Peptides against a protein of PDB entry 5OOQ. Designs and how they scored, part 68

Target 1, 227 residues: chain A of PDB entry 5OOQ
Amino acid sequence: YREDVRQVVTHPANALSFLQPGRLVEISVNGKDNYGWGAVVDFAKRINKRNPSAVYTDHESYIVNVVVNTMYIDSPVNLLKPFNPTLPEGIRPAEEGEKSICAVIPITLDSIKSIGNLRLYMPKDIRASGQKETVGKSLREVNRRFPDGIPVLDPVKNMKIEDEDFLKLMKKIDVLNTKLSSNPLTNSMRLEELYGKYSRKHDLHEDMKQLKRKISESQAVIQLDDL

## One batch from the design tools (peptide; made by RFdiffusion4, then SolubleMPNN)

Design b2_p15_4_s1 (from b2_p15_4, 6 letters changed)
Fold by OpenDDE base, seed 2:
Structure b2_p15_4_s1 (fold): chain B 227 residues (1-227), chain A 15 residues (1-15)
Amino acid sequence: as target 1 above (227 residues)
Amino acid sequence: MEGEVFDISNDPPLP
């Protein structure tokens, strides 16, 4: 059930509007590399320049750049490629007793474990010297302020996911949390129906994003022509 | 709903 909720929450139709710069997200890469809470830098639609016909799943169709403060110090961070979620060998979080550094890593939506209900102020140039370390200090301070965990964005109250099947899923989880005994097996079949509804919302969101980009680009061009 | 912007960068260092 938790994975089913995660799949819905991290779907582009729901997640992208909450991945603004500074949004806190909990990161698990390939289901094994837990980086903890990081801060969103930006995101973009995944484009394969070598294979334009490449089809990605919805959860792999966007790349999110995130600042983490848990990168192993001896990781080959110089081999990281912007917007390439295929991480080089040796890129991993620090284990207990190991030193960590701040890094910007590209991840897919599928690598988001949770979306936090908090947003950091982000430096304008995160690639400038010391800026990622500043964000790393902020992440440590947030963790200090929230010893019981960073508040997670509520899918219904905050994200406004009003799909009836999703609401039924949430109710089932609540019942299961209160009553130990109800069978988890019936929920996997409803995800396909849920995804069919999100496809239409995704198209609308992408259209709106393209429109906003065109407006912003047009405004930027107008400002350049007025100079 | 935009998540609460927590500008902790300008918070005075904890004493």
Scores: peptide ipSAE 0.029, ipTM 0.575, DockQ to the pose 0.086
Fold by OpenDDE base, seed 3:
Structure b2_p15_4_s1 (fold): chain B 227 residues (1-227), chain A 15 residues (1-15)
Amino acid sequence: as target 1 above (227 residues)
Amino acid sequence: MEGEVFDISNDPPLP
């Protein structure tokens, strides 16, 4: 059920509006590489220039660039490619006793464990020398201030996920945190229906964004022609 | 609710 909630929360239709620069996110790559809490730099829709017809899952359809302060010091960070979520071999978090550095890594939405209810001030140019280390210091300070963990966005109260099936899922989790037994198979079918709804909502939202961009571009062109 | 923007970089260190 926690994974089911994570899948809904990290779906583009829900997550993207909360991935502003400086948003804290908890990062786990490939279910094994836990970077802890990082800060969002930016995000973009995943485009395969070599294969424009490539179809990605909803959770892999966007790339999020994040600052982490837990990168192993000897990781080949120079091989990182912006907006390429396929990380080079040797890119990993520092283990216990190893030194860490700050790095910007590209991740998918599927690599987000949690979205924090906190946002850092981000430097204008995060790629400038020393800027990622500044963010890294801020991340350490946040972790110091929140020893019990960084506050997570409430899916209902904060994210305004009001889908009836999702609310039923949340209620079931609340009940199950008190009672063990409800059947996982009936929940998976409902998740597919939920994903179908979110996919449709996302398509409409992207269409609206494209329309707004076209309107803004047309207005900008009109302003340029009126000058 | 947009998460509170904390400019933590300028916050005095907690004692």
Scores: peptide ipSAE 0.032, ipTM 0.582, DockQ to the pose 0.089
Fold by OpenDDE base, seed 4:
Structure b2_p15_4_s1 (fold): chain B 227 residues (1-227), chain A 15 residues (1-15)
Amino acid sequence: as target 1 above (227 residues)
Amino acid sequence: MEGEVFDISNDPPLP
């Protein structure tokens, strides 16, 4: 069920409007490389210049650039290709006892474990020397301020996901959190149908959502300038 | 609701 919620939350139809610069996201690449909480730089639609006919899943159709402060120091970060989510071999988070550095990595929406209800002020030029390290310090400070974890966006209250099937899923999860006994298998089939609805909605409303995003980003920037 | 924007870059490092 958590994965099911994650798939809905990270669907382009829901996630993109919350991927403003500085948005905190929890990052897990390929389900194994946990970078922890990072900050969104930007995102773009995934375009394969070598194969323009390449079809990506909805969750793989966008590339999100994120600042992480947990990159292993000896990772070949210079081999990172902009907007290529296929990370070079050796790109990994630091393990316990290893030194970490700040890096900007391109990830897919599928690599977002959670979206935080916090946004950092982002430097204008994150690629400038020292700027990613500034964000890295901010990430450490956030983690210090939230020892119990960074608050996650509520899919209903914050993200306004009002799909009836999703609301039913959330209610089921709430009930299941109280009652361990309900069959996980029956719920997976309903999730595919739910994802299918979001896919169709995204295809129909992609342009409108890009517009809403631009408006939201503009409002967020205005709020940052007013601070 | 957009998440709270924190400018913590200027916060003094905790001692």
Scores: peptide ipSAE 0.045, ipTM 0.692, DockQ to the pose 0.087; fails the geometry check
Fold by OpenDDE base, seed 5:
Structure b2_p15_4_s1 (fold): chain B 227 residues (1-227), chain A 15 residues (1-15)
Amino acid sequence: as target 1 above (227 residues)
Amino acid sequence: MEGEVFDISNDPPLP
């Protein structure tokens, strides 16, 4: 059920409007490599230059660049390619007792475990020397301030996901959390119906363009309020 | 509600 919610939350139609620069996201690459909370740098529609006709799933159709502070120090970070979510071998989070470094990694929406209700101020040039480390310090400070965990966006209250089927799923989850009774198959079928609705309703390309505009406008407002 | 924006870069470390 948590996975069903995650799939809806991380769908481009819902997630992209909340992937502003500095947005905190919890990262699990391929459901295996847990980087913890990172900060969004930017995102772009996935384009395969070698195969322009490549069709991606909705969750694989965008690349999100994120700063993480949990990269294993001996990871071959120099082999990271911008906007390539296929990470080189050896790119992994630090294990217990290992040293970590800050890195910018490209991930898919499917690698987002949670979207936080917090944003960091992001340097203008995250690739400049020392900037990733600054964000890394900010991430550590946030984790220190929120020992019980970073607040997650509420799908209904914050993200305004008003799809009736999703609301029914949420209610069911609430009931199930209370009753410990679940029919995963019924929820999975309903989730597929939801995705079908999103895929039909949204031109993801136009949505991305509109979202980028809104992000830029929101950033301008934030900069004006910080002045 | 958009998430809270923290400019932690300029905030002194909390004691």
Scores: peptide ipSAE 0.033, ipTM 0.589, DockQ to the pose 0.088

Design b2_p15_4_s2 (from b2_p15_4, 5 letters changed)
Fold by OpenDDE base, seed 3:
Structure b2_p15_4_s2 (fold): chain B 227 residues (1-227), chain A 15 residues (1-15)
Amino acid sequence: as target 1 above (227 residues)
Amino acid sequence: MMGEVFDISNEPPLP
């Protein structure tokens, strides 16, 4: 059920409006490489220049660049390609006892475990020398201030996900958290069906176009205020 | 609601 909630929350129709610069996100790449909480730099629609007809899943259709402060120090970070979510071999978080550095990594929406209800001030040029380390210090300070964990966005109260099937899912999760005993397999199948209905009802193309337009308009307003 | 802007940098809030 947590995975089903994550699938809805990280869906482009819901997540993109909350991926502003400085938004905190919890990152897990390929279900194994846990980078912890990072800060969003930017995002873009995934475009395959070699195969323009490539169809991506909804969760793989966008690339999010994030600052992490948990990159293993000897990781080949120089091989990282902006907006390429296929990470080079050896790109991993530091293990216990290893030194870490700050890095900007490109991830898919599927690599987001949680979206935080916090946003950092981001430097204008994150690629400039020392800027990612500044964000890394801010991330450490956030973790110090929130020892019990960074506040996560509430899907209903904060994200305003009003889909009836999702609300039914949330109610079922609440009931299941109280009823530990019922067969996890039957509940997973129903959740997958609810997610499938959600994904089919949202004609993602129009909602994403409207969201992209709103984001572009908001960026244009920010650029006008910087003039 | 957009998440609260957490000012850690002691930089003045962006206008």
Scores: peptide ipSAE 0.024, ipTM 0.632, DockQ to the pose 0.098
Fold by OpenDDE base, seed 5:
Structure b2_p15_4_s2 (fold): chain B 227 residues (1-227), chain A 15 residues (1-15)
Amino acid sequence: as target 1 above (227 residues)
Amino acid sequence: MMGEVFDISNEPPLP
């Protein structure tokens, strides 16, 4: 059920509007590498230059660049490729007793465990010397201020996810947290239906954004020709 | 409600 909620929350139709610069996100890469809370730098639609016809799942269709302060110090961070969420071998969080460094890593939406209800002020150029470390200090300070954990966005109250099936899922989770009772299979089928709705919503939203950009670009060109 | 922005940067925003 938590995974079901996570899938809805991290869907592009819901998540992207909350992935502003400095947004805190809890990161788990491939369900194995837990980086803890990081800060969003930016995000972009995933484009495969080698295979422009590549179709990604909704959760793999965007790349989010995040600052983490838990990268293992001996990780080959120099091999990190911008906008490539396939991390090189040896890129991992520091284990207990290991030293960590700050790094910017590209992740997919599927690697977001939680979206925090906090944003950091982000440097204009995160790639400039010392800027990642500044964000890393801010992340440590946030963790210090929130010893019980960073507050997570409420999917309903904060994210305004008003889908009836999602609300039913949330109610079931609340009831299950209270009763441990209801059948997981019925919830999985409803999740697929929810994803279908969100996928359609996302497609429409992206189409609208692309159309608005094209209109704006066309207007900018007209203004240049009128000059 | 958009998440609270914590400006922990005691440094003035670089212009």
Scores: peptide ipSAE 0.026, ipTM 0.624, DockQ to the pose 0.086
Fold by OpenDDE base, seed 1:
Parts: structure tokens; sequence; C-alpha cells
Structure b2_p15_4_s2 (fold): chain B 227 residues (1-227), chain A 15 residues (1-15)
């Protein structure tokens, strides 16, 4: 269901209006290379100059240029071709313990994992010396401010996706999340704890009633002997 | 609603 939501959210009809310069997007290339949150530079319709008749899927029909601050330092960034989402071999995010640099990478809509509800002010010329690094600093500051994660656009409230099937999907997910949070096992353990407390309270109440009866019976016997 | 715009760039505001 999360993938179904992603497919709807990243569809050109929904996504493009939110891919303004500086929009934060979470990037995963080829389902493997996670660059984390980057900032949108621009986007363009994918045009194959060599094959003008090339038909792309909706999610591959646009190229989004994004600034990332997680590019592996030894990646062949000089081999990056503008408007070519087929990344050269060796273009990858830095792993743990590796140094990273800022880079502009061309991605498809399919490489967007999520669209953030935040937008950076972008330099006018991102290709100018030092501008990518400035955006990289801004990305670090955003991550510092949002340690629990960057807020994601709400597909319904923010993106105004009003498709009935999508709304049904969102409702199903909400019900499932509610059911998962209301884990019947956690509810049964809470119910067992509650029942255990109620059982102990009931047992204590019955014990108190029995004690009160015994006290009343013993007092009644004492009153009969004094007559 | 468009996402909140943050000027966290130490760059001067775009003219």
Amino acid sequence: as target 1 above (227 residues)
Amino acid sequence: MMGEVFDISNEPPLP
C-alpha cells in the first residue's frame, strides 16, 4: 500500500506542481542508492534526441535535477550528463565512514521516495562555484532541525489528490495503521492486565464482602449470647 | 498549501 501511495504521489499529474526549485525530496535511485533528502533544482520533460519516438512510462517521462549532499567523494561526477537519468557507473551515495560531496544529479520521478513539505531558497545559478555546497549546508541544517524526519506532503490535504480510489486506499491504510497501533495483542495484553487488575480487584472485593459477612455473623452471635 | 519556505541559506535573499 505504501508503494501504491508513492506511485500516485509521484505521478506527473500530482508531483510536478510540487517540484518547484528548492522543494525537498527523498531520493532513492534504482531502489538501492539512497541519497536521502535533496533539493529540487528544476525539472524537464524527458526528450530522447536520438529516438524521438521513445515512449517513457509516466514516472520516467520527466527528469528532475536535484542537489544531494551525500554523493560519494570518489564518484565520477564529471561523467554526469545533464538530463540523463542513466547515471554512470560509480555514481553512488557515500556509505558509513566515507566522505561525501554535493552534486546535482538527474533523476526520474520513480526515484522520488517522498516529497517534503519544505522548500529551500535556491541560488539563482546552482552551477556557479560554491552554490551546491551552500545548498548542501542548508540540507544539513534542515536535517538537524528535523531529527525525527522531514515532514512529508500530505497527499490529500497538501497535494489535493481527490481521486476516489486513492481516498479509499488512504482510508484503508489509516484503518490498518489504527489496527496496528491498536494491536489486538497489545489490547489483549492491556485487556489481560486490565482483567488481571479487575480480577484482583473483584477478588479483593469479594474477600472484603466475605470478611464483612464473617464480622457481621460473629457480631450477631455475640449479640445472641448477651441476650 | 505549498510547503513552508525556509531561508536557511546564508545567502542574501534573492533580489
Scores: peptide ipSAE 0.030, ipTM 0.616, DockQ to the pose 0.087
Fold by OpenDDE base, seed 4:
Structure b2_p15_4_s2 (fold): chain B 227 residues (1-227), chain A 15 residues (1-15)
Amino acid sequence: as target 1 above (227 residues)
Amino acid sequence: MMGEVFDISNEPPLP
């Protein structure tokens, strides 16, 4: 159920509006590499220049650039390719007793474990020398101020996810947190249907956004031709 | 509601 909520929360239709610069996100790459809380730099739609026909899942269709302060110091960060979420070998968080550095890593939405209810002030140029380290200090200070953990966005109260099926899922989770007994399999099927609804909603939203852009571009071209 | 903006930079807001 937690994974199910995560899939809904991290779906583009819900997550992208909360991925403003400085938004805190908890990062787990490939379910193995836990970077902890990082700060969003920006995001972009994933484009494969080598294979323009590549179809990505909704959760893999965007790249989020995040500042982390937990990168292993000897990680080959120079091999990081901008907007490539396939991280080079050796890119990993520091283990206990290892030194860490600040890095900007490209991740997918699927690598977001949670979205925080906090947003850092971000430097204008995060790529400038020392700016990542400034964000890294801010992340440490946040963790110091929130020893019980960084507050997570409430999907309903904060994110305004008002889908009836999602609300039913949340209610079921609340009930299940009190009663372990309900069949996980029956809930997975409802989740696929729920994800299907979000996928359709996102596709429509992107189509509308593209249409609005085309209309604006066409109007701009018409205005340029009328001048 | 958008998350709270937390300016933790002990450095003055960059102009």
Scores: peptide ipSAE 0.028, ipTM 0.616, DockQ to the pose 0.091

Design b2_p15_4_s3 (from b2_p15_4, 7 letters changed)
Fold by OpenDDE base, seed 1:
Structure b2_p15_4_s3 (fold): chain B 227 residues (1-227), chain A 15 residues (1-15)
Amino acid sequence: as target 1 above (227 residues)
Amino acid sequence: MQGQVFDISNDAPLP
């Protein structure tokens, strides 16, 4: 269901109006290369100059240029081709303990994991010296300000996706989330009921032990009177 | 609402 929501949200009909300069987007290339949150520079319709008859899927039909601050420092960023989403080998995010740099990468809509409810102020010329690094500093500051994560656009409230099937999907997800949140509570209530049954069983066992002790003491007193 | 526009350099929302 999360992937189904992502497919609808990242569809050109829904996404493009929210890909303004400075829009934050969460980036995952090829489902494995997670760059985290980047900032949109611009987008364009994908044009194959060598094969003008090339048909792309809806999610591959646009190229989005994004600034990321998580590019591995030794990535061959000089081999990046403008508006070519087929990234060269070795273009990857920095792993834990590796140094990162700022880069502009071309991605498809399919590489957008989430669209943020925030836009950065973008430099006029992102290709000018130091401008990517300025955006990189801004991205770090945003992450600092939102330790619980950058707010995501609400598909219904913010993006105004009014498709009936999509609304049904969202309702199903909400019901499942409510059931998943209530299942720990129902399991904790069952655990509390179980614990309450165990506590009551323990109390009954202690009461029975005390009663047996009192009976034994009373029998001991009766034996002293028969002596 | 299309999200907040924020100028990090000025620590203020953009108008």
Scores: peptide ipSAE 0.024, ipTM 0.639, DockQ to the pose 0.102
Fold by OpenDDE base, seed 3:
Structure b2_p15_4_s3 (fold): chain B 227 residues (1-227), chain A 15 residues (1-15)
Amino acid sequence: as target 1 above (227 residues)
Amino acid sequence: MQGQVFDISNDAPLP
């Protein structure tokens, strides 16, 4: 059920409007590499220059660049390719007792575990010397201020996800959190069906065109205020 | 409401 909610929340139709620069996101790569909370730098539609006809799943169709402060110090960060979510071997979070550094990593929407209800002020040039470390200090300060965890966006109240099938899913989760009932299998199939209905209703092409227009208009307004 | 922009330097939500 948490995974089904995550699938809806991280879907491009819902997530992209909340992936502004400095947005906090909780990062888990390949379900094993937990980087904790990072800060969004930017995002772009995934384009395969070698195969322009490549079709990606909805959750794999965008690349999000994020600053993390939990990268293992001996990770081959120099081998990171911009806009390539396939991370080199040895790119991992620091384990207990290991030293960490700040890094910018490219991830997919599928690597977002949670979207935070907080946004940092981001440096204009995150690639400049010392800028990642500044964001890393800010992330440590946020974690200090929120010892019980960073507040997550409410899918309904904050994200305004009003899909009837999603609302039914949320209501079922609330009922199941109250009912420790023993049959997880029958409930999973019905949630996949609800997600499949949700995914089919969002014609990704029209909603992404409107969102790209709104993002472009918002960026144009920011550029006009910087002139 | 879109998430608050938190300026850590000023301990204030950005307006």
Scores: peptide ipSAE 0.030, ipTM 0.622, DockQ to the pose 0.106
Fold by OpenDDE base, seed 2:
Structure b2_p15_4_s3 (fold): chain B 227 residues (1-227), chain A 15 residues (1-15)
Amino acid sequence: as target 1 above (227 residues)
Amino acid sequence: MQGQVFDISNDAPLP
């Protein structure tokens, strides 16, 4: 059920309006490489230059560049390409006792574990010398201020996800969390059906929301440049 | 609601 909420929250129709520069996101790549909380640099629609007819899933159709402060020091970070989510071999978070560095990594929406209710001020040129390290210090300070964890966006209260099928999903999750006795198999099938109804409804509204977001993001960037 | 912009460098939440 947490995964299904994550699928809805990280869907382009919901997530992209909250992926403005400096937005905190919790990052897990390929379900194993946990980078912890990073800061959004930018995002773009995924374009395959070699195969323009490539069809991506909704969660793989956008690439988000994020600053992380947990990259293993000996990772081949020089091989990282902006907007290429296919990470080189050896790109991984530092393990316990290993040294870490700051890096900008391209991730898919599917690699977002959670979206934070916090946004950092981002330097204009994150690729300039020392700028990633500045963001890395800010990330450490945020983690220090929130020892119990960074506050996550509420899907209903903050993200305004008012989809009836999603609200029904949330209610079912609450009922199931209170009723430990429900068969896991019956619950997974009902959840997939609700997500399938949700996805189909949002595909129709996605283009309109993307256009409104591009306008809002352009205005938000202008306001940050005027501050 | 846009999440709070937190400028850690200035110790102040930006509105």
Scores: peptide ipSAE 0.028, ipTM 0.607, DockQ to the pose 0.106
Fold by OpenDDE base, seed 5:
Structure b2_p15_4_s3 (fold): chain B 227 residues (1-227), chain A 15 residues (1-15)
Amino acid sequence: as target 1 above (227 residues)
Amino acid sequence: MQGQVFDISNDAPLP
């Protein structure tokens, strides 16, 4: 269920309008490298100059540049290529006990775990000396102010996602969360059973991908012309 | 200067 929600929220039709400069996003690259909360610099449609006919999935079709403050200090950050989400070997978050630095990394929408209901003021030129570190200090301050976690955008109330299947999914999750709060152990097993039933019953990934493709084809054209 | 955190829903600085 959480992954299904994430797939909806991070779809271009829903996410791009919330990827303004300074927007906080929780970053997990390839489902392995957790950078924590970063700040959006900008985004662009993914263009492969070497293969202009390359078709990307919806979640891979945009590159988001994000400032992170959790980059391992010895990571080869100089090998980072603008607008290339294929990160060089050795680009990783700092582990426990390791030192971290601030970096701008290009990610896909698929690497967004959550979109925060917060924005930072971004410097005009993030590439200027010391500007990434300024954002890094702001990220630390946000984490200090929100010890229980950064507020996530409500997909319905904030993002205005009105898809009926998504609303049904959200209602199911709310019912499950309400039940989880009353009995954690019985509800975790039931959540896994319901997730297993839902993943089997709804190729919701495909149905939501198809429905969003129709919505995105109609709305992404409008937002790209209005930006 | 610590970057100001804003609730973009209200354009208000968060406390």
Scores: peptide ipSAE 0.033, ipTM 0.674, DockQ to the pose 0.339

